# Designs tried in a protein design run: peptides against a protein of PDB entry 6B4J. Part 38

Target 1, 315 residues: chain A of PDB entry 6B4J
Amino acid sequence: DITMQWYQQLQDASMQCVLTFEGLTNSKDSQAKKIKMDLQKAATIPVSQISTIAGSKLKEIFDKIHSLLSGKPVQSGGRSVSVTLNPQGLDFVQYKLAEKFVKQGEEEVASHHEAAFPIAVVASGIWELHPRVGDLILAHLHKKCPYSVPFYPTFKEGMALEDYQRMLGYQVKDSKVEQQDNFLKRMSGMIRLYAAIIQLRWPYGNRQEIHPHGLNHGWRWLAQILNMEPLSDVTATLLFDFLEVCGNALMKQYQVQFWKMLILIKEDYFPRIEAITSSGQMGSFIRLKQFLEKCLQHKDIPVPKGFLTSSFWRS

## One batch from the design tools (peptide; made by RFdiffusion4, then SolubleMPNN)

Design b1_p12_5_s3 (from b1_p12_5 with S2K E9K L10M)
Fold by OpenDDE base, seed 4:
Formats: C-alpha cells, structure tokens, sequence
Structure b1_p12_5_s3 (fold): chain B 315 residues (1-315), chain A 12 residues (1-12)
C-alpha cells in the first residue's frame, strides 16, 4: 500500500532524526543541557505566541522561527540562542518545532478552532522554506492522528490493548485510557490544523512556487476516506472538521469535481455513516448532515470562521 | 493543478 509506505517513510525519518540528536538529548554535560533547554525554548515559545490578534506580530514570529532555522542567532529568554551551539542543534530544533506545531493542533485548535489559521499559515510558510520541518510535522501528525493519513490501525496478534489504543491515537496514562470526547476533541484539532495548512500560503513568500503540501493532498485525503469503511463517530466528526475548514478552498480549486465529490459523500457515503452511528453519537452525525444539506442547497461552502483576511495582514 | 477525477477511486 503506497499510503502505508509513505506513512512508514515519514515515521522512519522522524526516528532517524531523534537518533541524530540523541547525543544532545542524553548528554550529562551541564553546558549541553543548557543548550538543549535554550534551543527547545527558542523552537517552541514562538509557536505558542501565535495568535489571531495582528498580522504584524505573526510576521515577527515567523521571522524569528525562520532565523533560528537558518542558523542565525535569536533572542530567547534573555539569551542569544543559535542552532550552531551544538552539531545536533538544527535537527533538534526542527524536530521540536514540528512537534510543537502538531501539539498546537492537539491543544489550542482543539479548544479554539479559529486558532488553526494563524498556526497553519506560519507552519505552511516555514514548510516552504524548510521542507524537513514539513516532513516532521506530517510524521508527528500521522503518529498522533492516524486518521490524518488516513488509515485505521489494526489490532495485531500479541499486541497489548494499551498499545493498540495508543496506535489509534488515544492517550493512555497510568493504565487509564482517554475519554472518547477528549480523544475526538484532540483529533478534531489536528485535522482542522492539517486542513488549514494545505490551503494556506505565507503571504510574504514566493507565491510562484507550488505549495509544498497543498490542496491536492486534501483531495487525496477525501478520496481515501471515501474508499474506507466509516469508523463509528470518528469519520463523521473528522469529515465535518475537514470540510468545514478546507471545503471552501476545495470548492474554489476543483469546482465541478468538488461538487461531484460532495454529492457522492451525501448520497453514497453518508448512509454508510448512518448505518454505524449509535444513538449516543447522533451529535456528530447530525452536524455533518446539516452541513452537507446546507452546502448542497446553497451551492456554496462558507469561508470558515477565523479565516485570515487582508485586514489581518494590515494589522 | 486540478486532479483528474478519473484518477480517484470512487466509493463502491
């Protein structure tokens, strides 16, 4: 399976990255520990500062991240920090940065859906300039949310139940599995972030270049989802999340083809979702139903709430 | 670029 090969290649690249900077991570040297912490803060704090407030602030954050990845010194915690402070510094920063972007999907976007757009536009712009960060974003995303690939992990003979639950994307702490509502909330945040990344370009970049992971991957994702059996509650939730965030962009890009796809979703795939939906899962089902019906009736997909406008970039 | 509709597997 080509999709599974792609998944595995990204995971392998991520694992190799971890091995590359293991010397920095496991060092007992006080100076190496200090460098590690400074680099980790320099990589992650700017991402946590991303907000919907002003385009100018977002540009400053982007420039800081790009400077760090470019080997330039940046100010972090009152110190000058550079990836050149350690031979493994760049690999470590790329990994931690990518991890933090996905974590913002998992946490911030999960709680505040509008946050997807400013985070995604920075991630997209950084990905354009630093492809390895993009690959690592995908690796982290796919590991935490296999539905972003998409695939459904299968139970293998001899596997512990907890390991299977983790493969499905559940958090398991102290032998307690995460509640379904929290799980779906995190998955939703990550899918929404992904759906935003594939449609957004950093406005100050070279727009003549092809998006490093653009809407064609959104089309692929939809096609693959439709070719899979629906998963109870998960499919209805994530399909809605995806279409709400990137449906307008897909409509504009693919036009008649998009509407054919949406009709297929409504007429062929939606009944399959209905057939596996329990009475306790009707919320996600009804939300998807209402969205599809409204979009087909109006022959329009609304621009998602929180979408970045020209006024945002002038602020 | 638009993806060719024929290249997409349709749901059964």
Amino acid sequence: as target 1 above (315 residues)
Amino acid sequence: PKIDEEALKMPP
Scores: peptide ipSAE 0.029, ipTM 0.637, DockQ to the pose 0.084
Fold by OpenDDE base, seed 2:
Structure b1_p12_5_s3 (fold): chain B 315 residues (1-315), chain A 12 residues (1-12)
Amino acid sequence: as target 1 above (315 residues)
Amino acid sequence: PKIDEEALKMPP
């Protein structure tokens, strides 16, 4: 399966990255530990600042991240920090930055859906300039949310149940599995972030370049989802999340083909979702239903709430 | 029915 090969390649690259900076991360040396912490803060703090800022501040954050990745010194915690402070500094920063973007999907976007757009536009712009960060974003995203690939992890003989639950994207702490609502909330945040990334371009970049991971991947994702058996609650939730965030962009890009796909979802796929939906899971199902019906009735998909406008960039 | 991902691909 080409999709699974792609998944595995990204995971392998991510694992190799971790191994590459192992010397920095496992060092007992006080100076190395200090450098590690400084680099980690420099990589992650700017990303955490994205959700509440004007366009001008967003540009400052972008420029800071880009400068750090470019080997330039940046101010972090009142200190000058550079990836050149350690031979493994760049790999470490790229990994931690990518991890943080996905974590913002998992946490911030999960709680505040509108936060997807400013995070995504920065992520997209950084990905354009730093492809390795993009690959690592995908690797982190795919590991935390297999449904972003999409694939459903399979239970293997001899596997611990907790390990299988983790593979499915659940958090397991102290032998307690995450509640389904929290799980879906985190998955929703990551899917929404992904759906935003694939449609957004950094406005101050070279717009003549092809999007490094554009709407064609959104179309692929939908096609793959539709080719899979639906999962109870998960499919209805994430399909809604995806379409709410990038449906307007997909409609504009794919026109008649998009509407054909939407009809196919309603007529062929939706009954399959319904067949596996329990009474306790009707919320996600009804939400998707209402969304699809409204879109088909109006022959339009609304621009998602929080979509970045020209006025945002002038702020 | 498998949706042909390629059939869904608009030609560029």
Scores: peptide ipSAE 0.032, ipTM 0.712, DockQ to the pose 0.348; fails the geometry check
Fold by OpenDDE base, seed 3:
Structure b1_p12_5_s3 (fold): chain B 315 residues (1-315), chain A 12 residues (1-12)
Amino acid sequence: as target 1 above (315 residues)
Amino acid sequence: PKIDEEALKMPP
């Protein structure tokens, strides 16, 4: 199908990118190793510094990332660092930057849901200026969270169980699979980040341009999810996460169509989720139910906690 | 029933 073709194209592009900078990553040369480490730090540290504290600081971080991607020297760890230090430097930085954005979804947003918004607005703004970074963000996101595509990986003949678990997005370390709660927490963080990216625009960019990966992709995601059989615990969890973060934006954009979708979820899709929900998994189901019932009752989707206001950008 | 992605996109 078209969705799986898109998924595969992004994975192939990501793999090709890795092959392109293999010379830098596999080099035994001391100088090349130093450059690699400097570039990796320059790409990833600014992303880790993203916070909800001040809009001015967020702008500084954005400008630093953009400068690095533009071939300008940036200060990192007390040194001047540029992608021009190696012919493969730009490809490497784009890949590592994209990887780091997704990792912040997986770790920071997973633990602090409000962190989705400042990370997402930077990611969106960088994507607008550097489309290849956006494609790589999707590639990393899709690989770690196939539910962001969405698709459900299938077990293939001859596949090791651990490899299948990894395809599903589980971490497997020392032959131990990740606990379901930790898995869902990470998946939630990545979905929340994605839901924030598709609705946010960098306020200092050219607003006349179309969002490179906007709310239409959110609509597509919802439609695709609803066309799939629900997964136990996963579907209820991630559908809630997605709607909590971008439901207000989708409501504003799609109006009556959005409400038709919510009614469809409540009337047609909920019974299917319930049918596969065990007594021990009722928490996620109940949370989604209560959210949808509240939204339908009030005919409103609340603005998500952590949404960036005009006051944030003046700070 | 396949939710027609297009049907969801169709303005009322």
Scores: peptide ipSAE 0.031, ipTM 0.714, DockQ to the pose 0.302
Fold by OpenDDE base, seed 1:
Structure b1_p12_5_s3 (fold): chain B 315 residues (1-315), chain A 12 residues (1-12)
Amino acid sequence: as target 1 above (315 residues)
Amino acid sequence: PKIDEEALKMPP
């Protein structure tokens, strides 16, 4: 399976990255520990500062991240920090930056759906300039949310139940599995972030280049989801989240083909979701139903709330 | 029926 090969390649690259900076992470040296902490803060704090407030602030954050990745010194925590402070500094920063973007999907976007767009446009712009960061974003995303690939992890003989639950994307702490609502909330945030990344371009970059991971991957994702058996609650939730965020962009890009896909979802795939939906899971099902019916009736998908306008970039 | 991912590929 080409998709599983791609998944594995990204995971292998991510694991290799971790091994590359292991010397920095495992060092007992006081100076190395200080450098690690400073680099981690420099990589992650700017991402946490991303907001919907002003385009100018977003540009400053982008420029800071890009400068750090380019080997330039940046101010962080009142100190000058550079990836050149350690031979493994760049690999470490790329990994931690990518991890932080996915974490913002998991936490911030999960709670505030509109936050997907400013985070995604920065991530897309950084990915365009730093492809390795993009690959690491995918690796982190795929590991935390296998449904973003998409694939369903399988239980293997001899596997611990907790390990299987973690492979499915659940958090397991003190032998307690995460509640389904919290799980779906986190998965939703990550899918929404992904759906935003694939449609957004950094407006101050060279727009002549092809998007490094564009809407064609959104089309692929939909096609693969539709070729899979639905999962109870999960499929209805994530399909809605994806279509709400990138459905308008897909409609504009693929036109008649998109509407054929949407009809196929409503007529062929939606009944399969219904067949596996319990009475306690009707919330996500009803939400998807209402969305599909509204879109098909109006022959339009609304621009998602929080989509960045020209006025945002002038602020 | 499996949706052929190629059939869903935009014509070049």
Scores: peptide ipSAE 0.031, ipTM 0.705, DockQ to the pose 0.335

Design b1_p12_5_s4 (from b1_p12_5, 6 letters changed)
Fold by OpenDDE base, seed 3:
Structure b1_p12_5_s4 (fold): chain B 315 residues (1-315), chain A 12 residues (1-12)
Amino acid sequence: as target 1 above (315 residues)
Amino acid sequence: PEIDTSLLQMPP
């Protein structure tokens, strides 16, 4: 399976990256520990500062991240920080930055769906300039949310149940598995972030270049989901999340083909979702149903709430 | 059942 090969390649690359900077992360040297902490803060704090407040502030954050990745010194915590402070500094920063973007999907976007757009546009712009960060974003995303690939992890002989639960994307702490609602909330945030990334371009970059991971990957994702058996509650939830965020963009890009896909979802795939939906899980199913019915009736997919407008970039 | 992908042109 080409999709699984791609998944594995990204995971292998991510693992190799971790091994590359292991010297920095495992160092007992006081100076190395300080550098590691400074680099980690420099990579992650700007991402946490991303907000829907002003385009000018978003640009400042972008420029700071780009400067750091470009080997320039940046101010962080009152100190000058550069990836050149350690030979493994760049690899470490790229990894931690990518991890933080996915974490913002998992946490911030999960709680505030509109936050997907400012985070995604920065991530997309950084990915355009730093492809390795993009690959690492995918690796982190795929590991935390296998449904973003998409695939359903399988239980293997000899596997611990908790390890299988983690592979499915559940958090397991102190032998307690995460509640389904919290799990779906986190998965929703990550899918929404992904759906935003694939459609957004940094407005101050070279827009003539092809998006490094554009809407074609969104189309692929939908096709793959539809070719899979639905998973109870998960498929209805994430399909809604994906279409709410990038449905308008897909509609504009693929026109008639997009509508054929929506009809296919409604007529062929919905009954399969319904067949596996329990009475207690009807909420996600009903929400998806209402969304699709409204879109098909109006022959329009609304622009998602929180989508960045020209006025945002002038602020 | 595989979706009849003939109805949908997958982008390359």
Scores: peptide ipSAE 0.021, ipTM 0.615, DockQ to the pose 0.465
Fold by OpenDDE base, seed 5:
Structure b1_p12_5_s4 (fold): chain B 315 residues (1-315), chain A 12 residues (1-12)
Amino acid sequence: as target 1 above (315 residues)
Amino acid sequence: PEIDTSLLQMPP
């Protein structure tokens, strides 16, 4: 399976990256610890500062991240910080930055869906300039949300139930599994972030270049989902999340082909989702149904709430 | 029916 090979390749690259900077992360030296902490803050704090408030602020954040990745000194916590402070600094920063983008999906976007767009446009712009960060974003995303690949992890003989639950994307703390609602909320956030990344371009970049991970991956994702058996509650939830965020962009890009896909979802895939949906899970199913019916009736998918407008970039 | 993923190569 080409999809699983791609998944594994990204995971292997991510693991190799961790091994590459282990000297920095495992060092007991006081200076190395300080550098590590400074680099970690420099990589992650700007991402946490991303907001829907002003385009000018977003540009400042982008420039800071790009400067850091480019080996330039940046101000962080009142200190000048550079990846050149340690030979493993760049690898470490790329990894932590990518991790933080995905974390903003599972936390910030999960709680505030509109936050997907400013985070995604920065991530897309950074990915364009720093492809390795993009690969690491995918690796982190795929590991936390296998449904973003998409694939459904299988239980293997001898596997602990907790490990299987973690593979499915659940958080397990103190032998307690995350509640289903919280799980779905986090998965939704990550899928929404992904759906935003694949459609957005940084407006101050070279737009003549092809998107490093564009809408073609959105089409692929939908195709793969539709070729899989639906999972109870999960499929209906994430399919809705994905289409709500990037359906308008897919419609514009693929036109008639996109509508054929939506018809296929309604006619062929919905009955399969319905067949596995319990009475207690009808909420996600009904939400998806109503969304698709409305879109097909109006022959339009609305621009998602929070989509960045020209007015945002002028602010 | 398998959704043809080959449509991914739409020329620009």
Scores: peptide ipSAE 0.024, ipTM 0.668, DockQ to the pose 0.242
Fold by OpenDDE base, seed 1:
Structure b1_p12_5_s4 (fold): chain B 315 residues (1-315), chain A 12 residues (1-12)
Amino acid sequence: as target 1 above (315 residues)
Amino acid sequence: PEIDTSLLQMPP
């Protein structure tokens, strides 16, 4: 399976990255610990500052992240910080930055769907300039949300139930699995972030280059989802999230082909979702139904709430 | 029916 090979390749690359900077992370030296903390803050704080307030502020954040990744000193916590402070500094920063982008998906976007767009446009722009960060974003995303690949992890003989639950994307603490609503909320945030990344380009970059992970991956994702058996509650939730965020962009890009896909979803795939939907899960199902019916009736998918306009970039 | 992912070839 080509998709599983791609998944495994990204996970292996991420694991190798962790191994590469183990010297920095496991050091008992006080200076190394200080450098690690400074680099971690420099990588993650700018991402947490991303907001929908002003395009100018977003540009400042982008420039700071790019400068850090380019080996330039940046101000963080009142200190000058550079990846050159340690031989493993760049690998560590790339990993932590990518991790933080995905974390903003599962936390910030999960709670505030409109936050997907400013986070995604920065992530896309950084990915364009720093492909390794993009690969690490995918690795983190795929590990936390296998449905973003998409694939369904399988239970293996001898596997602990809690390990299987974690593979499915659930958080398990003190032998307690998270509630389904919290799980779906986090998965929704990550899928929404991904759907935003694949359609957005940083406006101040070289737009002549092809998007490093563009809408073709959105089409691939849909095709793969439709070729899989639906999961109870999960498929209806994430399919809605994905289409709400990137459906308009896919419609514009693929035109008639997109509408054929949407009809297939409604006529062939939606009944399969219905067949596995319990009475307690009707909320996600109804939401998807209403969305599909509205889009097909109007022959249009609305621009998602929070989509960045030209006025945002002039602020 | 397997959705032909080859339809993903954006026409040039």
Scores: peptide ipSAE 0.022, ipTM 0.651, DockQ to the pose 0.300; fails the geometry check
Fold by OpenDDE base, seed 4:
Structure b1_p12_5_s4 (fold): chain B 315 residues (1-315), chain A 12 residues (1-12)
Amino acid sequence: as target 1 above (315 residues)
Amino acid sequence: PEIDTSLLQMPP
């Protein structure tokens, strides 16, 4: 399975990355600990500062992240911080940065869907300049949200239920599994972030270059989802999230082919979702239904709320 | 069963 091979390759790369900076993370040396903390803050704080307020501020954040990844010193916590402070500094920063982007999908985007776009455009721009960060973003995303691959983890013989739940993307703490609504909320945030990344390009980069992980991956994602059996509540939720965020971009890119896909979703796949939807899960189902019907009726997919406009970049 | 995606001209 090519999809599973890709998934595993990314996970292996992520694991290898962790091993490469293990010396930094496990060091008992006080100076190494200080460097670790400084690098961690330098990698993560700028991402947390991403907002929908002003394009100029977003550019400053981008430039800071790029400078850090380029081996230049940056100011963080009142200190000059550089990945050159430790031989493992770059690998550590790339990993933590990628982790933080996905975490913003999981937390910030989950709570505020519009936040997907400013986070995604920075992530896309950084990915363009630093491909390894992009691979690590995918690795973190896939691990937390297997539906972003997409694949459905299967229960294996001898597996503990809690481990299976974790594989499915649930948080399990103190033998308590996450509530379904919280789970879906987190998954939605990550899918929305992903859907935003694949369509956005950093406006100050080289636009002549191909997007490092563009809309073709969105098309692939949809095709793979449609070839999978729907999961109760999950499929309706995430398919809506994905189409709401990147449907307009896919429509513009693939035109007639996109509409063929949308018709296929409505006529062939949607009934399969309906067949497995319980009365308690009608919310996600109805939302997807209404979205599909509206889009097909109007022959248009709206630009998603929070999409970055030219006015944003002039602010 | 897999859906027929041949009509969708899927990118490689």
Scores: peptide ipSAE 0.023, ipTM 0.634, DockQ to the pose 0.446

Design b1_p12_6_s1 (from b1_p12_6 with P1S A5S I6V)
Fold by OpenDDE base, seed 4:
Structure b1_p12_6_s1 (fold): chain B 315 residues (1-315), chain A 12 residues (1-12)
Amino acid sequence: as target 1 above (315 residues)
Amino acid sequence: SPDPSVFELPPP
């Protein structure tokens, strides 16, 4: 299975990255601990500052992240911080940065869907310049949201239920699994972030280059989802999230092929979703139904709310 | 990354 091989390769690369900077993370030396904390803050704080307010501010954040990844000193917490402060500094920063992008999908985008676009455009731009960060973004995303691959984790013999729940993407704390609504909210945020990343290019980069992880991966994702049996509530939720965010971009890119796919979803796949949808899960089902019907009727997919306009970049 | 072109939509 090519998809599972890809998944595993990314996870292995992520694990190897963690092992590479283990000396920094496990050091008992006071100076090493200080460097670690400074690097962690330098990697994560700029991402948390991403907002929909102004393109100029977003550019400043991007430039700061890029400078840090390029080995240049940056100001963080009133101190000059550089990945050169430790031999493992770059690997650590790349890992923590990627982790933070995915966390913003999981938390910020989950609560505020419009936040997907400014976060995604920065992530895409950084990915273009720093491919390793992109691979680590995928690794973190896939681990937290297997539906982003997509694959459905299976219960293995001898597996604890809690471990299976974690594999499915649930948070389990103190033997309590998170509520389904919170789970779906987090998954939605991550899928929306992913759907935004694959369609957005940093406007100040070399736009002549191919997107490092572009809309072709969106097409792949849809193809894989449609070739899988739907999951109760999950499929309807995430398929809607994905199409709402990147459907317009896919329509523009794939034209007639996209509409054939959308018809296939409505006529063939949607009934399969319906067949497994309980009365308590009708919300996600109805939302997907209404979206598909509206898009097919109007022969258009709307630009998603929060999409970055030219006016945003002039601000 | 896998080549997305390898993946096809299911037949109608």
Scores: peptide ipSAE 0.021, ipTM 0.644, DockQ to the pose 0.130
Fold by OpenDDE base, seed 3:
Structure b1_p12_6_s1 (fold): chain B 315 residues (1-315), chain A 12 residues (1-12)
Amino acid sequence: as target 1 above (315 residues)
Amino acid sequence: SPDPSVFELPPP
């Protein structure tokens, strides 16, 4: 399976990255620990500062992240920090930065859907300049949200239930699995972030270059989802999230083929979703249904709320 | 990355 091969390749690369900087992470030396913490803060704090407030501030954040990844010193917590402070510093920062982008999907976007766009445009721009960060973003995303691949993890003989739950993307703490609503909320945030990344380009880069992970991956994702059996509550939720965020962009890119897909979802795939939807899960199903019906009726998918406009970039 | 062209929509 080509999708699973791709998934495994990215996970292997991510694991190799962790092994590469294990000396930094496992060091007992006080100076190495300090460097690690400084690098971790330098990589993650700028991402947490991303907001919908002003384009100028977003540019400053982007420039700071890019400078750090380029081996230049940056100010963090009142200190000058550089990846050159340790031979494993760059690998560590790339990994932690990618992890933080995905975490912002999991947390910030999950709570505030509009936050997907400013985070995604920075992530896309950084990915364009630093492909390894992009691969690591995918690796982290796929690990936390297998539905972003997409695939459904399988229970294997001898596997603990908790490990299987974690593979499915659930958080398990103190032998307690997270509530379904919280799980879906986090998955939604990550899918929305991904859907934003694949359509956005950093406006101050070379826009003539091919997007490093563009809308063709969105089409692939949809095709793969539709070729899979639906999962209860999950499929209806994430399909809505994905289409709400990138449906307009897909419509513009794929035109008639996009509408054929939407009709296929409504006429052929919906009955399969409905068949596995319990009475307590009708909310997600109804939301998807209403969205698709509205889009098909109007022959349009609205630009998503929070989409970055020219006025944002002038602020 | 996988080639999206190898992914077809399910038959009607």
Scores: peptide ipSAE 0.020, ipTM 0.624, DockQ to the pose 0.131
Fold by OpenDDE base, seed 1:
Structure b1_p12_6_s1 (fold): chain B 315 residues (1-315), chain A 12 residues (1-12)
Amino acid sequence: as target 1 above (315 residues)
Amino acid sequence: SPDPSVFELPPP
């Protein structure tokens, strides 16, 4: 399976990255611990500062992240910080930065869907300049949300139930599995972030270059989802999230082919979702239904709320 | 990344 090979390659690359900077992370040396903490803050704080307020502020954040990844010193916590402070500093920063982008999907976007766009445009722009960060974003995303690949993890003989639940993307703490609503909320945030990344380009970069992970991956994702059996509640939720965020962009890119796909979803795939939907899960199903019906009726998919406009970049 | 061209929509 080509999809599973791709998944495994990204996970292997991520694991190798962790192994590469173990010397920094496991060091008992006081100076190394200080450097680690400074680098971690320098990598993650700018991402947490991303907001919908002003394009100028977003540019400053982008420039700071890019400078850090380029080996330039940046100001963080009142100190000058550089990845050159440790031989493993760059690998560590790339990993932590990628992790933080996915975490913003899991937390911020999950709670505030509009936040997907400013986070995604920075992530896309950084990915364009730093491909390794992009691969690590995918690795983190795929691990936390296997539905972003997409694939469904399988229970294996001898596997602990908690480990299987974690593979499915659930948080398990003190032998208690996460509630389904919280799980779906987190998965939704990550899918929305991904759907935003694949359609957005940093406006101050070289736009002549091909998007490093563009809308063709959105098409692939939809095709793969439709070729899989639906999961109760999960498929209806995430399919809606994905289409709400990138449906307009896919419509513009693929035109007639996109509408054929949308009809296929409504006529063929939707009954399969319905067949596995319990009475308590009808909310997600109804939301997807209403969205599809509206889009097909109007022959249009609305631009998602929070989409960045020219006015945002002039602010 | 896998080539999206290898992924086909299910037959209607």
Scores: peptide ipSAE 0.022, ipTM 0.629, DockQ to the pose 0.106
Fold by OpenDDE base, seed 2:
Structure b1_p12_6_s1 (fold): chain B 315 residues (1-315), chain A 12 residues (1-12)
Amino acid sequence: as target 1 above (315 residues)
Amino acid sequence: SPDPSVFELPPP
């Protein structure tokens, strides 16, 4: 189908990117190794510095990332670093930057949901200026969280169980699969980051332009989820995460259509989730239930906690 | 990216 074709195209592009900078990553030359390390740090450290503290600091981080991607020298680790130091430098930096954004969803947002917004607004702004970074963000996101596509990977004949588990998004280390709670936590972080990206625009860019991956993709995601059979625990968890983060934005954008969808979720899809929910998985189910009931009762989706306000940008 | 308009919500 078209969704799987899109998924595969992004994965192929990501793989091709890796092959393109393989010379840099596999080099045994001491200078090449140094350049690689410097570029990797320059690409990833600014993303790690993203916080909810001040808008001014966030702008500095954005400007540094944009400068690096634009071929300008940036200061990193007390040294001047540029993608021009190696012919494969730009491809490498774009890939590592995109990877790091997704990793922040997987780790930082997973542990601190409010962190989704400052990370997402930087990612969105960078995506607007550097579309290839956006494609690579999607590729990394889709690979780590197939539910962000969404699709459910299938077990194929001859496949190792561990490989299947990895395809589902589980971490497998030393032949031990990740615990379900940790798995869902990471998936939640990535979905929350994605839900934030599709609704946020960098305030210092040209906001009159079309969002490179906007709320229409959120609508698509919901439509696709609702057209799929629910997956035990996963669907209830991620549907809640998605709606909590971008439900308010979707409500404002799609108005009556959004409420029709929400009613459909509550009346038709939710019973299907219930039917596959075990007693041990009631937590996610109840959380989704309470959210839907509250939203329908109040005829409102609350602005998510951590949403960036005008006061944040003045700080 | 695929056109999201291709995806319709399931019929009620």
Scores: peptide ipSAE 0.021, ipTM 0.637, DockQ to the pose 0.131

